# Ledger of designs, part 252: peptides against a protein of PDB entry 4ASU

Target 1, 270 residues: chain A of PDB entry 4ASU
Amino acid sequence: ATLKDITRRLKSIKNIQKITKSMKMVAAAKYARAERELKPARVYGVGSLALYEKADIKTPEDKKKHLIIGVSSDRGLCGAIHSSVAKQMKSEAANLAAAGKEVKIIGVGDKIRSILHRTHSDQFLVTFKEVGRRPPTFGDASVIALELLNSGYEFDEGSIIFNRFRSVISYKTEEKPIFSLDTISSAESMSIYDDIDADVLRNYQEYSLANIIYYSLKESTTSEQSARMTAMDNASKNASEMIDKLTLTFNRTRQAVITKELIEIISGAA
Target 2, 83 residues: chain B of PDB entry 4ASU
Amino acid sequence: FTFASPTQVFFNSANVRQVDVPTQTGAFGILAAHVPTLQVLRPGLVVVHAEDGTTSKYFVSSGSVTVNADSSVQLLAEEAVTL

## One batch from the design tools (peptide; made by RFdiffusion4, then SolubleMPNN)

Design b2_p24_7_s4 (from b2_p24_7, 11 letters changed)
Fold by OpenDDE base, seed 3:
Structure b2_p24_7_s4 (fold): chain B 270 residues (1-270), chain C 83 residues (1-83), chain A 24 residues (1-24)
Amino acid sequence: as target 1 above (270 residues)
Amino acid sequence: as target 2 above (83 residues)
Amino acid sequence: REEERRRALEEFRRKVAEAVAAAA
């Protein structure tokens, strides 16, 4: 490689490093906010799931319609965040199909569609786009819930799949159950709940769905920003190492050029 | 007893004597060992009576309340403010 | 942005209709 080639490469990598450092700082700021907002959201969301855990709601085997909701975002450069959710969605869809269930898929965030549309186009109902530019709000979750409920697709049960935040260096892809109004209304375990008005139960389920979606969005966002911060840090470190290597190569090449020029002068061959 | 909004936690697995909630069908007083039920909140006043006799008041918007067989309660309001 | 949202909703409605029709 000529000195000019090495210099050009050095300049390019230095520019990449500046970009990755900037992106790291942006991700860090978003992560700090997301983590703070996740604390109450987790209590709120886990509280909403408590009924389903305690009531042990079972879907009858004759009911075959299953909805999978994958929660992610539109934005890349966050490591395995999207692929992890998509992998679990594929696994769940395959398991349900093997059990004779009808499976439909909803993607929250465009990246889910990008991964699954080619292989699961027939099962894919809708993708909610413009996810991840702003922190998710309860209003956003309510809109998603409303669109699902008004979709006309009558599922019996469902699964919401998202990345749960563990720490700045760790997330885990998890699944939580979603039940239709009909499934809850007909569940034997719900008989212990006294004289629930049908309208009350419907409204309760609307809130429950919105609550769970909101919770999943908050977990996903925190996990994503943390993963992006880590990815950009790693990219910056890799760029630094490459700069060091190229600098050594530059110095060696420069010395070789000088030596060659001196030999040409001494030999009179120039 | 858990009481939270999407943005704020007021009680997390706390032991309380009584919770008064505004529901669409009327005001409920949730006592210890209340019968399991599901209700939807209407805008109104929530009153939490602690075991030590202290009382706290909150204004809530819409939401849900769950009373489970194990006497656990989840009060989840879309919006809530301490009064 | 509104047009993209409208298109997404239309696609959703279409896919739901197809799913409902396939289940009938």
Scores: peptide ipSAE 0.007, ipTM 0.831, DockQ to the pose 0.050
Fold by OpenDDE base, seed 4:
Structure b2_p24_7_s4 (fold): chain B 270 residues (1-270), chain C 83 residues (1-83), chain A 24 residues (1-24)
Amino acid sequence: as target 1 above (270 residues)
Amino acid sequence: as target 2 above (83 residues)
Amino acid sequence: REEERRRALEEFRRKVAEAVAAAA
């Protein structure tokens, strides 16, 4: 019974190790692509954020509607990627609520909803699913942006929360601002910009939103794939160690069984 | 001056002499110390005049251009190709 | 997939409408 059980467990762990190794390789390939595609995306996205940084757009205190966009994916097995975003979303939501703001939440990727559904179901507007199977495109970001803008939810300001890629071993959950057209148009800091046609500003805002969403998706994807690669590597190593331990246990148990059988033979032959 | 698409960077914080951009309200040239403005790109030609006198041409589909008070410029096209 | 997307969109629109109505 014991040898059979150990053998079964060994077989199971070996299979898991094969799976985790394969997943590591897949994650590595996706990471390499994501990292390559992140380079221009970062320039593009940071460029889009430059206005907000330079203008230091502030939302008046009387404006109460705040939108939180959490960016992750549908896919697990990537360490703390989703929980980090969710944690910051919770913190931000709590802080905003304490400040008397109305908070609504959008999840990019099903994992955000999975984590926050129980505690924040009333604040959730929508979850965009089917995120993470394919690399995000600007088209995907545009669809999300368009959906947000056409949703009818008139937010004053918002926060997009995502994991920024630092290195293969490091990411940081960050927040970037999003602003409504009304907030941008009414911001005192925007007075230095020449008279901008309302239609131009609207279109500009649409691009800005799409741009930041795209950027966030690319950062998130790169971070996620890197984290998954690391997680799968760790899982593979842990499996290896467990295999070694179980193999030793198997050998010891086998020896004990053999010894017992020999003693029985010897004792029976005496 | 930063000029990028989602997939390609053409200029990253570069110093240029002039950038001609096609906007919905008309084409205009961005010079040093241009007045801050926001514009939306129409499909057309972007012409970048480098300080060394070289001129590069690009076709852009759509996008935005920002001129900030600090003379930083962000030209962000949805699609752009070198011509 | 298209149907799920449609449902998600409809749910989103509904929730937004509810939120807008509650704010109004």
Scores: peptide ipSAE 0.009, ipTM 0.833, DockQ to the pose 0.054
Fold by OpenDDE base, seed 5:
Structure b2_p24_7_s4 (fold): chain B 270 residues (1-270), chain C 83 residues (1-83), chain A 24 residues (1-24)
Amino acid sequence: as target 1 above (270 residues)
Amino acid sequence: as target 2 above (83 residues)
Amino acid sequence: REEERRRALEEFRRKVAEAVAAAA
């Protein structure tokens, strides 16, 4: 490679390093906010899931309609965040299909669609876009919940798949159950709640779904920003190492050029 | 007893004597060993009676309250403020 | 339902404002 080629490559990598460093800082700021907002959101979301855990709601085997909600975002450059969710969605869809269930998919964030559209296009009901630019709000979750409930797809049971935040260096893809109003109302374990008005139960379920979606969005966002921060840090370090290597190559090549020029001058072959 | 909004936690797995909640079917007090129930909140006053006899008041917009068979309670408000 | 929710939220905000003013 000529000195000019090496210089051009150095300039390019330095620019990439600047970009990745900037993205790291942005991700760090978003992560710090997301982590703070996740604390109450987790208590809130786990509280909403408590009924389903304690009541041990079982879906009858004759019920065949299953909904998978994958939660991610529109933005890339965050390591395996999206692929992890998509992988689990695929696995769940395959398992359910093998069990004779009808599977439909909702994607929260465009990246889910981008990964699964070719293989699962017929199973997609809707994809919610414009996720991840701003922190998710309860209003956003409520809109998603309402759209789902009003979609006309009468699912029996569902799964919400998202990345749960563990630490700045760790997340885990998790699945939580969602149940239709009919499944909840018909569950044997709900017999102790038989005095509940049907309208109350419907409204309760709407809140429950919104709560769980909100929780999943907060977990996903925190995990994503943390993963992005790490990914951008790694990219910046890799760029730094490459800059060092290219700088050495540049220096060696420069010395070789000088030496060649000197030899040409001394030999009179110029 | 857990009482939270999406943005704030007021109680997390706490032991309380009584919680008064405003529901669409009417206000009721949740005591120890209350029958399991699911309710939807209406805008109104929540009063938490602590075991030490202190009372805390909150205003809530909407949401849900769950009383489980194990006497655990989840009060989940869309918006809530301390009064 | 959305309109009811909006009304409830507005009422909530009003009551909060009143309660805050009364506590001051």
Scores: peptide ipSAE 0.039, ipTM 0.877, DockQ to the pose 0.043; fails the geometry check
Fold by OpenDDE base, seed 1:
Structure b2_p24_7_s4 (fold): chain B 270 residues (1-270), chain C 83 residues (1-83), chain A 24 residues (1-24)
Amino acid sequence: as target 1 above (270 residues)
Amino acid sequence: as target 2 above (83 residues)
Amino acid sequence: REEERRRALEEFRRKVAEAVAAAA
């Protein structure tokens, strides 16, 4: 490579490094906010799931319709955030299909669709786009829940798959159950909950779904911002290493050129 | 007893004497060993009676309340403010 | 943004209707 080529490459990588550093700072700010907002959201969401855990709601084996909701975002450059959710969705879909269940998929965020549409297009009901530019609100979750409930698709049981935040350096893809109104109403374990009006139960289920979706979005967002911060840090470090290598190459090449010129002067070939 | 909104936690696994909640079927008091139930909140006043005798008041917009067999209670409001 | 959201919702409703019809 000529000195000119090396210089051009150095300039390009330095520019990339500046961009990745700036993106890291933006991700860090968003992460800090997301983590603060996750604290109450987790209490709220886990509280909503408490019924299902304590009541041990089971779906009868004869019920075959299963809904998978994958929660992610539209935004890239966040490591394995999207692929992790997609991988678990694929695994879950395959397991359910092997068990003779009908599987339908909902994607929250366009990246899920981008990964799965070729292999699972027939199973996709809908993808919610415009996720990840702004922090998710309860209103956003309510809209998703409402659209799902009003879709007319009658599922018996479902799974929400999302990345649960553990720490700034760790997330885990997890699954939480969702149940249809009919499944909850027919569950033997729900018999202990006496004097529940059907309308009350319906409304309760609407809130429950919205709550769980909201929780999943908050966990996903926090995990994503953390992962993006890490990814941008890694990119910046990789760029730095490449700059160092190219700088060494530049210096060596420059010395070689100087040496050649000196030899030409000494030999009189100039 | 857990009482939270999406953005704020008021009680997290706390022991309380009584919680008065506004439900669509009517306001009722949740005491220790209350029968398991599910209710939907209507806009109104929540009153929490702590074991130490302190009483706190909140306004809630909507949401749900769950009383489980193990006496755990989840009060989840879409919006809630301390009064 | 609102139009894209509306289109996405319409597509969702269509796919759901198709799924319901196929199940039916």
Scores: peptide ipSAE 0.017, ipTM 0.836, DockQ to the pose 0.056

Design b2_p24_8_s1 (from b2_p24_8, 16 letters changed)
Fold by OpenDDE base, seed 1:
Structure b2_p24_8_s1 (fold): chain B 270 residues (1-270), chain C 83 residues (1-83), chain A 24 residues (1-24)
Amino acid sequence: as target 1 above (270 residues)
Amino acid sequence: as target 2 above (83 residues)
Amino acid sequence: SEAARREAVRAMLEEQKRKLEEER
């Protein structure tokens, strides 16, 4: 490579490094907000799941309709965030199909659809777009819950799959159960709860669904921003290493050119 | 006893003497070792009676209250403010 | 002088060789 070629490549990589550093700072600011908003959301979401964990609600084996909700976003450049959720969704769908269940899928965020469209297009009920531009609100979760309940798909049970935040450098893809009103009302373990009117239980279930979706969105958002920050940091480091290597190559090439020119001057071949 | 909204936590696994909640069927008091129940909240006043005798008042919107067999209570409101 | 120019170039070459050897 000529000195000019090396210089052009150096300039290009330095520009990439500036962009990745800027993106890292933006991701860091969004992460700090998401982590702060996750603290109360986690208490709230875990509180909503407490009934289902304590009542040990089981779906009868003869019930075949299963809903999978995958929670992610529309935005890339965040490492394995989307592929992790999609991988878990594929695994769950395959296991349920092998058990003779009917599986339908809801995607929260366009990236889930982008990954699964070719292989699972017939299983998709709906995909929610415009996820990840703004922090998710309880209103957003309520809209998703309402759309699900109004979809006309009478599932027996389901699962919501999302990335749970562990730390700035760690997330884990997890699954939480969702249950239909009929499944909750027919569960033997619910018999200990006295004086539950059908209307009360319906309202409770609808509210619980919105709560779980909200919780999953907050976990997903925090995980995504942390992963994006890490990805941009890694890209910046890789660019730095490449700059160092190219700078050494440039210096060696320049010295070789100077040495050649000096030899030509001394030999009188010029 | 856990009392939270989507954006704020008021109580997290705390011990309380009594919680008065506004439900669609009427206001009722949740005592220690109350029978398991599920209710939905109507807009109104929540009163938390702490073991030390202090009382805290909150206004809540819609939500739910769950009393489990293990005497754990989850009060979840869409919106809640301290009074 | 042409001789002084050749000597200056020789000194520069020796310095460049030394720098290349130190960077290895």
Scores: peptide ipSAE 0.000, ipTM 0.806, DockQ to the pose 0.004
Fold by OpenDDE base, seed 4:
Structure b2_p24_8_s1 (fold): chain B 270 residues (1-270), chain C 83 residues (1-83), chain A 24 residues (1-24)
Amino acid sequence: as target 1 above (270 residues)
Amino acid sequence: as target 2 above (83 residues)
Amino acid sequence: SEAARREAVRAMLEEQKRKLEEER
């Protein structure tokens, strides 16, 4: 490589490093906010899931319609965030299909569709786009919940798959159940809940769905921003190492050129 | 007893004496060992009676309340403010 | 001679070039 080529490459990598550093800072700020907002959201979401955990709601085997909601975002450069969710979705879909269940998929964030569109296009009901630019709100979750309920797909049971935040360096892809109104109302374990009006139960289920979606979005967002911060840090470090290597190469090449020129001058060959 | 909104936690697995909630079917008091029930909140006043005798008042917009067989209670409001 | 001095400098520079190439 000529000195010019090395210089051009150095400039390019330095620019990339600047971008990745900037992105790291942006991700860090978003992470800090997301983590703060996750605290109440987790209490809220876990509280909403408490019924399902305590009631141990089971879907009868004859009920075949299953909904998978994959939660991620539209945004890249966040490590394995999207692929982890997609992997779990694929696994779940395969297991359910093997059990003779019908599977439909909702993608929250365009990245789910981007990963699964070739293999699972026929199972997709809807993909929610424009996820990840702003922090998710309860309103956003309510819109998703409403769209799901209005999709015309009468699922019996569902799975919401998302990355649960553990720490700045760790997330775990998890699955939480969602149930249809019919499944909840018919569950034997729900018999202990006395005199629940059908309208009350419907409204309760609508809130529950919105709550769980909201929770999943908050967990996903926090995990994503953390992962992006880490990814951008790693990219910045890798760029730094490459800059150092190229700088050494540049210096060696420059010395060789100078030496050659000096020899030519002294020898009278130039 | 857990009482939270999407953005704020008021109680997290706390022990309380009584919680008065505004439901669509009417206001009711949740005591220890209340029978399991599911209710939907109407806009109104939530009153939490703590074991220490303190009473806290909240206004809630909508949401749900769950009383489980294990006496755990989840009060989840879409919006809630302290009064 | 000036010629011998140039040759010595040339030889020294060629040796330095070789060392730099070997360090690659």
Scores: peptide ipSAE 0.000, ipTM 0.809, DockQ to the pose 0.004
Fold by OpenDDE base, seed 3:
Structure b2_p24_8_s1 (fold): chain B 270 residues (1-270), chain C 83 residues (1-83), chain A 24 residues (1-24)
Amino acid sequence: as target 1 above (270 residues)
Amino acid sequence: as target 2 above (83 residues)
Amino acid sequence: SEAARREAVRAMLEEQKRKLEEER
């Protein structure tokens, strides 16, 4: 490579490093906000799941319709965030199919569809796009819940799959249950809950679904921003290493050029 | 007793004497060892009676309340403010 | 768009990595 070529490459990598550093800072700001907003959201969401843990709701074996909700976003450059959710969705779908269940999929965020559409297109009910540009709100979760309930798909039980935030350097893909109104109303374990009006139970279940979706979105967003910050930091470090290597190459090449020019002068072959 | 909105936590696994909640069927008081129940909130006043005799008042929008067999209570409001 | 910018950054990084490996 000529000195000019090396110089051009150095300039290009330095520009990339500036961009990745800037993206890291943006991700860091979004992460800090997401983490603050996750604290109350976690208490709220875990509180909504308490009924299902305490009542130990079981779906009868004759019930075959299962819904999988995968929670992610539309945005890339966040490491394994999307692939982790998709991997677990695929595993769950395969296990349920092997058990003779009918499986339908909802994707929250376009990246889920991008990964699974080719292999699972027939199982997709809907994909929610425009996820991840703004922090998720309870209103957003309510819209998703309402669309699900009005989809016409009468599932018996389901699973919501999302990345739970652990720390700035760690997340875990997890699954939480969702149940249909019919499954909850017919569950033997619900008999201890006295004199529940059918309309009350329906409304309760609508709130429960919205609450769980909201919680999952907040966990997912925090995990994603943290992972993006880490990915951009790694990209910046890799760019730094490339700059160092090219700088060494530049110095060596420069010395070689000087040596060649000196030889040409001395030999009179110039 | 847990009382939260999507954006704020008021109580997290706290011990309380009584919680008065506004439901669609009417306001009722949740005492210690109340029978398990599920209710939906209507807009209105929540009153939390602490064991020390202090009383806190909140205005809530829609939401849910759960009383479990283990006496745990989850009050989840879409919006809530301290009054 | 922010998405297009991110994709461009990724593509540029991959290209520069490839060029470095070819010189090795």
Scores: peptide ipSAE 0.024, ipTM 0.820, DockQ to the pose 0.012; fails the geometry check
Fold by OpenDDE base, seed 2:
Formats: structure tokens, C-alpha cells, sequence
Structure b2_p24_8_s1 (fold): chain B 270 residues (1-270), chain C 83 residues (1-83), chain A 24 residues (1-24)
């Protein structure tokens, strides 16, 4: 490579490093906010899931319709955030299909669709786009819940798959159950809950669905911003290392040019 | 007893004496070891009676209340404010 | 001789050039 080529490459990588550093700072700010907002959201979401964990709701084997909701975002450059969710969705879909169940998929965030479209296009009901530009609100979750309920797909049970935040360096892909109104109303374990009006139960389930979606979005967002911050930090470090290597190459190449010129001067004076 | 909104936690696994909740079917008091039940909230007043005798009042919008067989209670409101 | 000194310097510089090219 010529000195000019190396210089051009150095300039390019330095520019990339500036971009990745800037993106890291943006991700860090979003992470700090997401983590603060996750604290109450987790208590709220775990509280909403408490019924399903305690009632041990079983879906009859004859019920065949299963809904998978994958939660991520539209935004890239966040490591394995999207692929981890998609991998678990694929695994779950395959297991359910092997069990003779009908599987439909909802993607929250365009990245899920991008990964699964080729292999699962026929199973995809809807993709919610424009996820991840702004922090998710309860209103956003309610819209998703409403669209799901109005989709016309009469599922028996479902799974919501999302990344649970553990720490700035760790997340775990988790699955939480979703039950249809019919499934929960017919569950034997629900018999201990006395005198539940059908309208009350419907409203309760609709609210619960919105709660779980909201919770999953908050966990996903926090995990994503943390992962993006880490990814941008790693990219910035890699750029730094490449700058150092290219700088050494530049110095060596410059010395070689000087040496060549000296040889030409000495040999021409003969 | 857990009482939270999407944005704020008021009680997290706390022991309380009684919680008065506004439901669509009417206001009722949840005592210790109340029978399992599910209800949806109407806009109204929540009153939490702590074991120490303190009483806290909250205004809530929509939401749900769950009383489980293990006597755990989850009060979830879309919006809630301390009064 | 000055000629022999120039030749020795040239040979040394050519060897350094070769080493730099092999490191490319």
C-alpha cells in the first residue's frame, strides 16, 4: 500500500471510531434511562405474571393453536440481542410443530421479521415496526395488545420471548406464557378463584396482556441499550487497534521510501 | 402485598393489614388471608392499612387486583398517585 | 578506495531495502 492509501485508510478508521464513540455515548444515555424505568416496570410485570406462575394453568393437549411473540427492536448494532430472541423463537416453533400444534408468530420490532421472514413467513401474523426509537410506554404495549386481540387469530396459549436484563454485561432470553381467555376460564386451577364474572375475567386478561408486553419491552430495551453500548465500545477499541497497526505500517513504509531515495542518491553519484 | 403502576412502585412484597380497593363491581376490603379472587379496578380510592396502623391513600385509574391462594396480593394500576 | 566504500554502502542499503520489502 502507498503512503497515500494508508493515510486514507487511517482517516476512514478514525472517522469510524468517532462515530462508534458517539453511538456509545448515546447508547449509554438511553441505557441509564432504561435501567431506571425498568425497576418499577419489573415489579409491575412480575406482579402481572404472578397469577400464571401460582395458578399452574395447564393448556389441554387437544388445544393446538400457539402464538409466539418475539420482542426486540428495529435497531441494529447491539450484538446478539435480535439473534438470541429469533433463535429461541425458532426452537419453540419447531418444538410446537413437532408436537402437532399450529404456530403463529408476532414480531415486535422489524429485526425479528428480517431474521425469520425466509423460514417462517407463512407463520407470521404481524410485525410491529418503529420499535426502539423511543422508550416504550404502556400506551405502546396497549396498542400491541389490542392489535393482537383484534387480529382474529384465536390462539389457545402463547409464549412471549424477550431478553431479560441482568446487568450491563449480561442479559438472558426468557419466555413467559400468554393464555387466551378461553384457556384461563376453563383451567381447573382457576376454580379456586370464586365468582369471577366473565366480563371481569376478559378485562383482566386484556390488561394482563398489556402488562406483560410492557414488561417485556422494558426488559428488551434495557438489554438492547446495554448490549449496544458494549458493542460500540468494542468497535471503538477495535478501531483503535487498527489505527495503531496502520500507524506502524505507515512509519515503516515511510522509512522504506526514505531508504529507497537514499540508495538512488548514492547509486546515481557513481 | 405488591402495589405498582408501570412507572412507580408503592408496595413491594409488603405485609399489610387491609387494602380497600375500588372495583367495577364495588369497593371491597382485602383482609389478611382473603379468599382467592380476581377483580378489575375502576377509578377511585385505594386505602392501604399497614400493620403499624398507618393508613395510606392512593387514587388509581384502571387496573387489576389479584388475591392468590398463598394470600399474596398484586394490585396493579395503570396510573396511581399518592394522595 | 572511495569506490569500495560507496559499493559497501550500496550493498548495505540494498539489503535493508530487501528486509523492508519482505516485511511488507
Amino acid sequence: as target 1 above (270 residues)
Amino acid sequence: as target 2 above (83 residues)
Amino acid sequence: SEAARREAVRAMLEEQKRKLEEER
Scores: peptide ipSAE 0.000, ipTM 0.815, DockQ to the pose 0.004

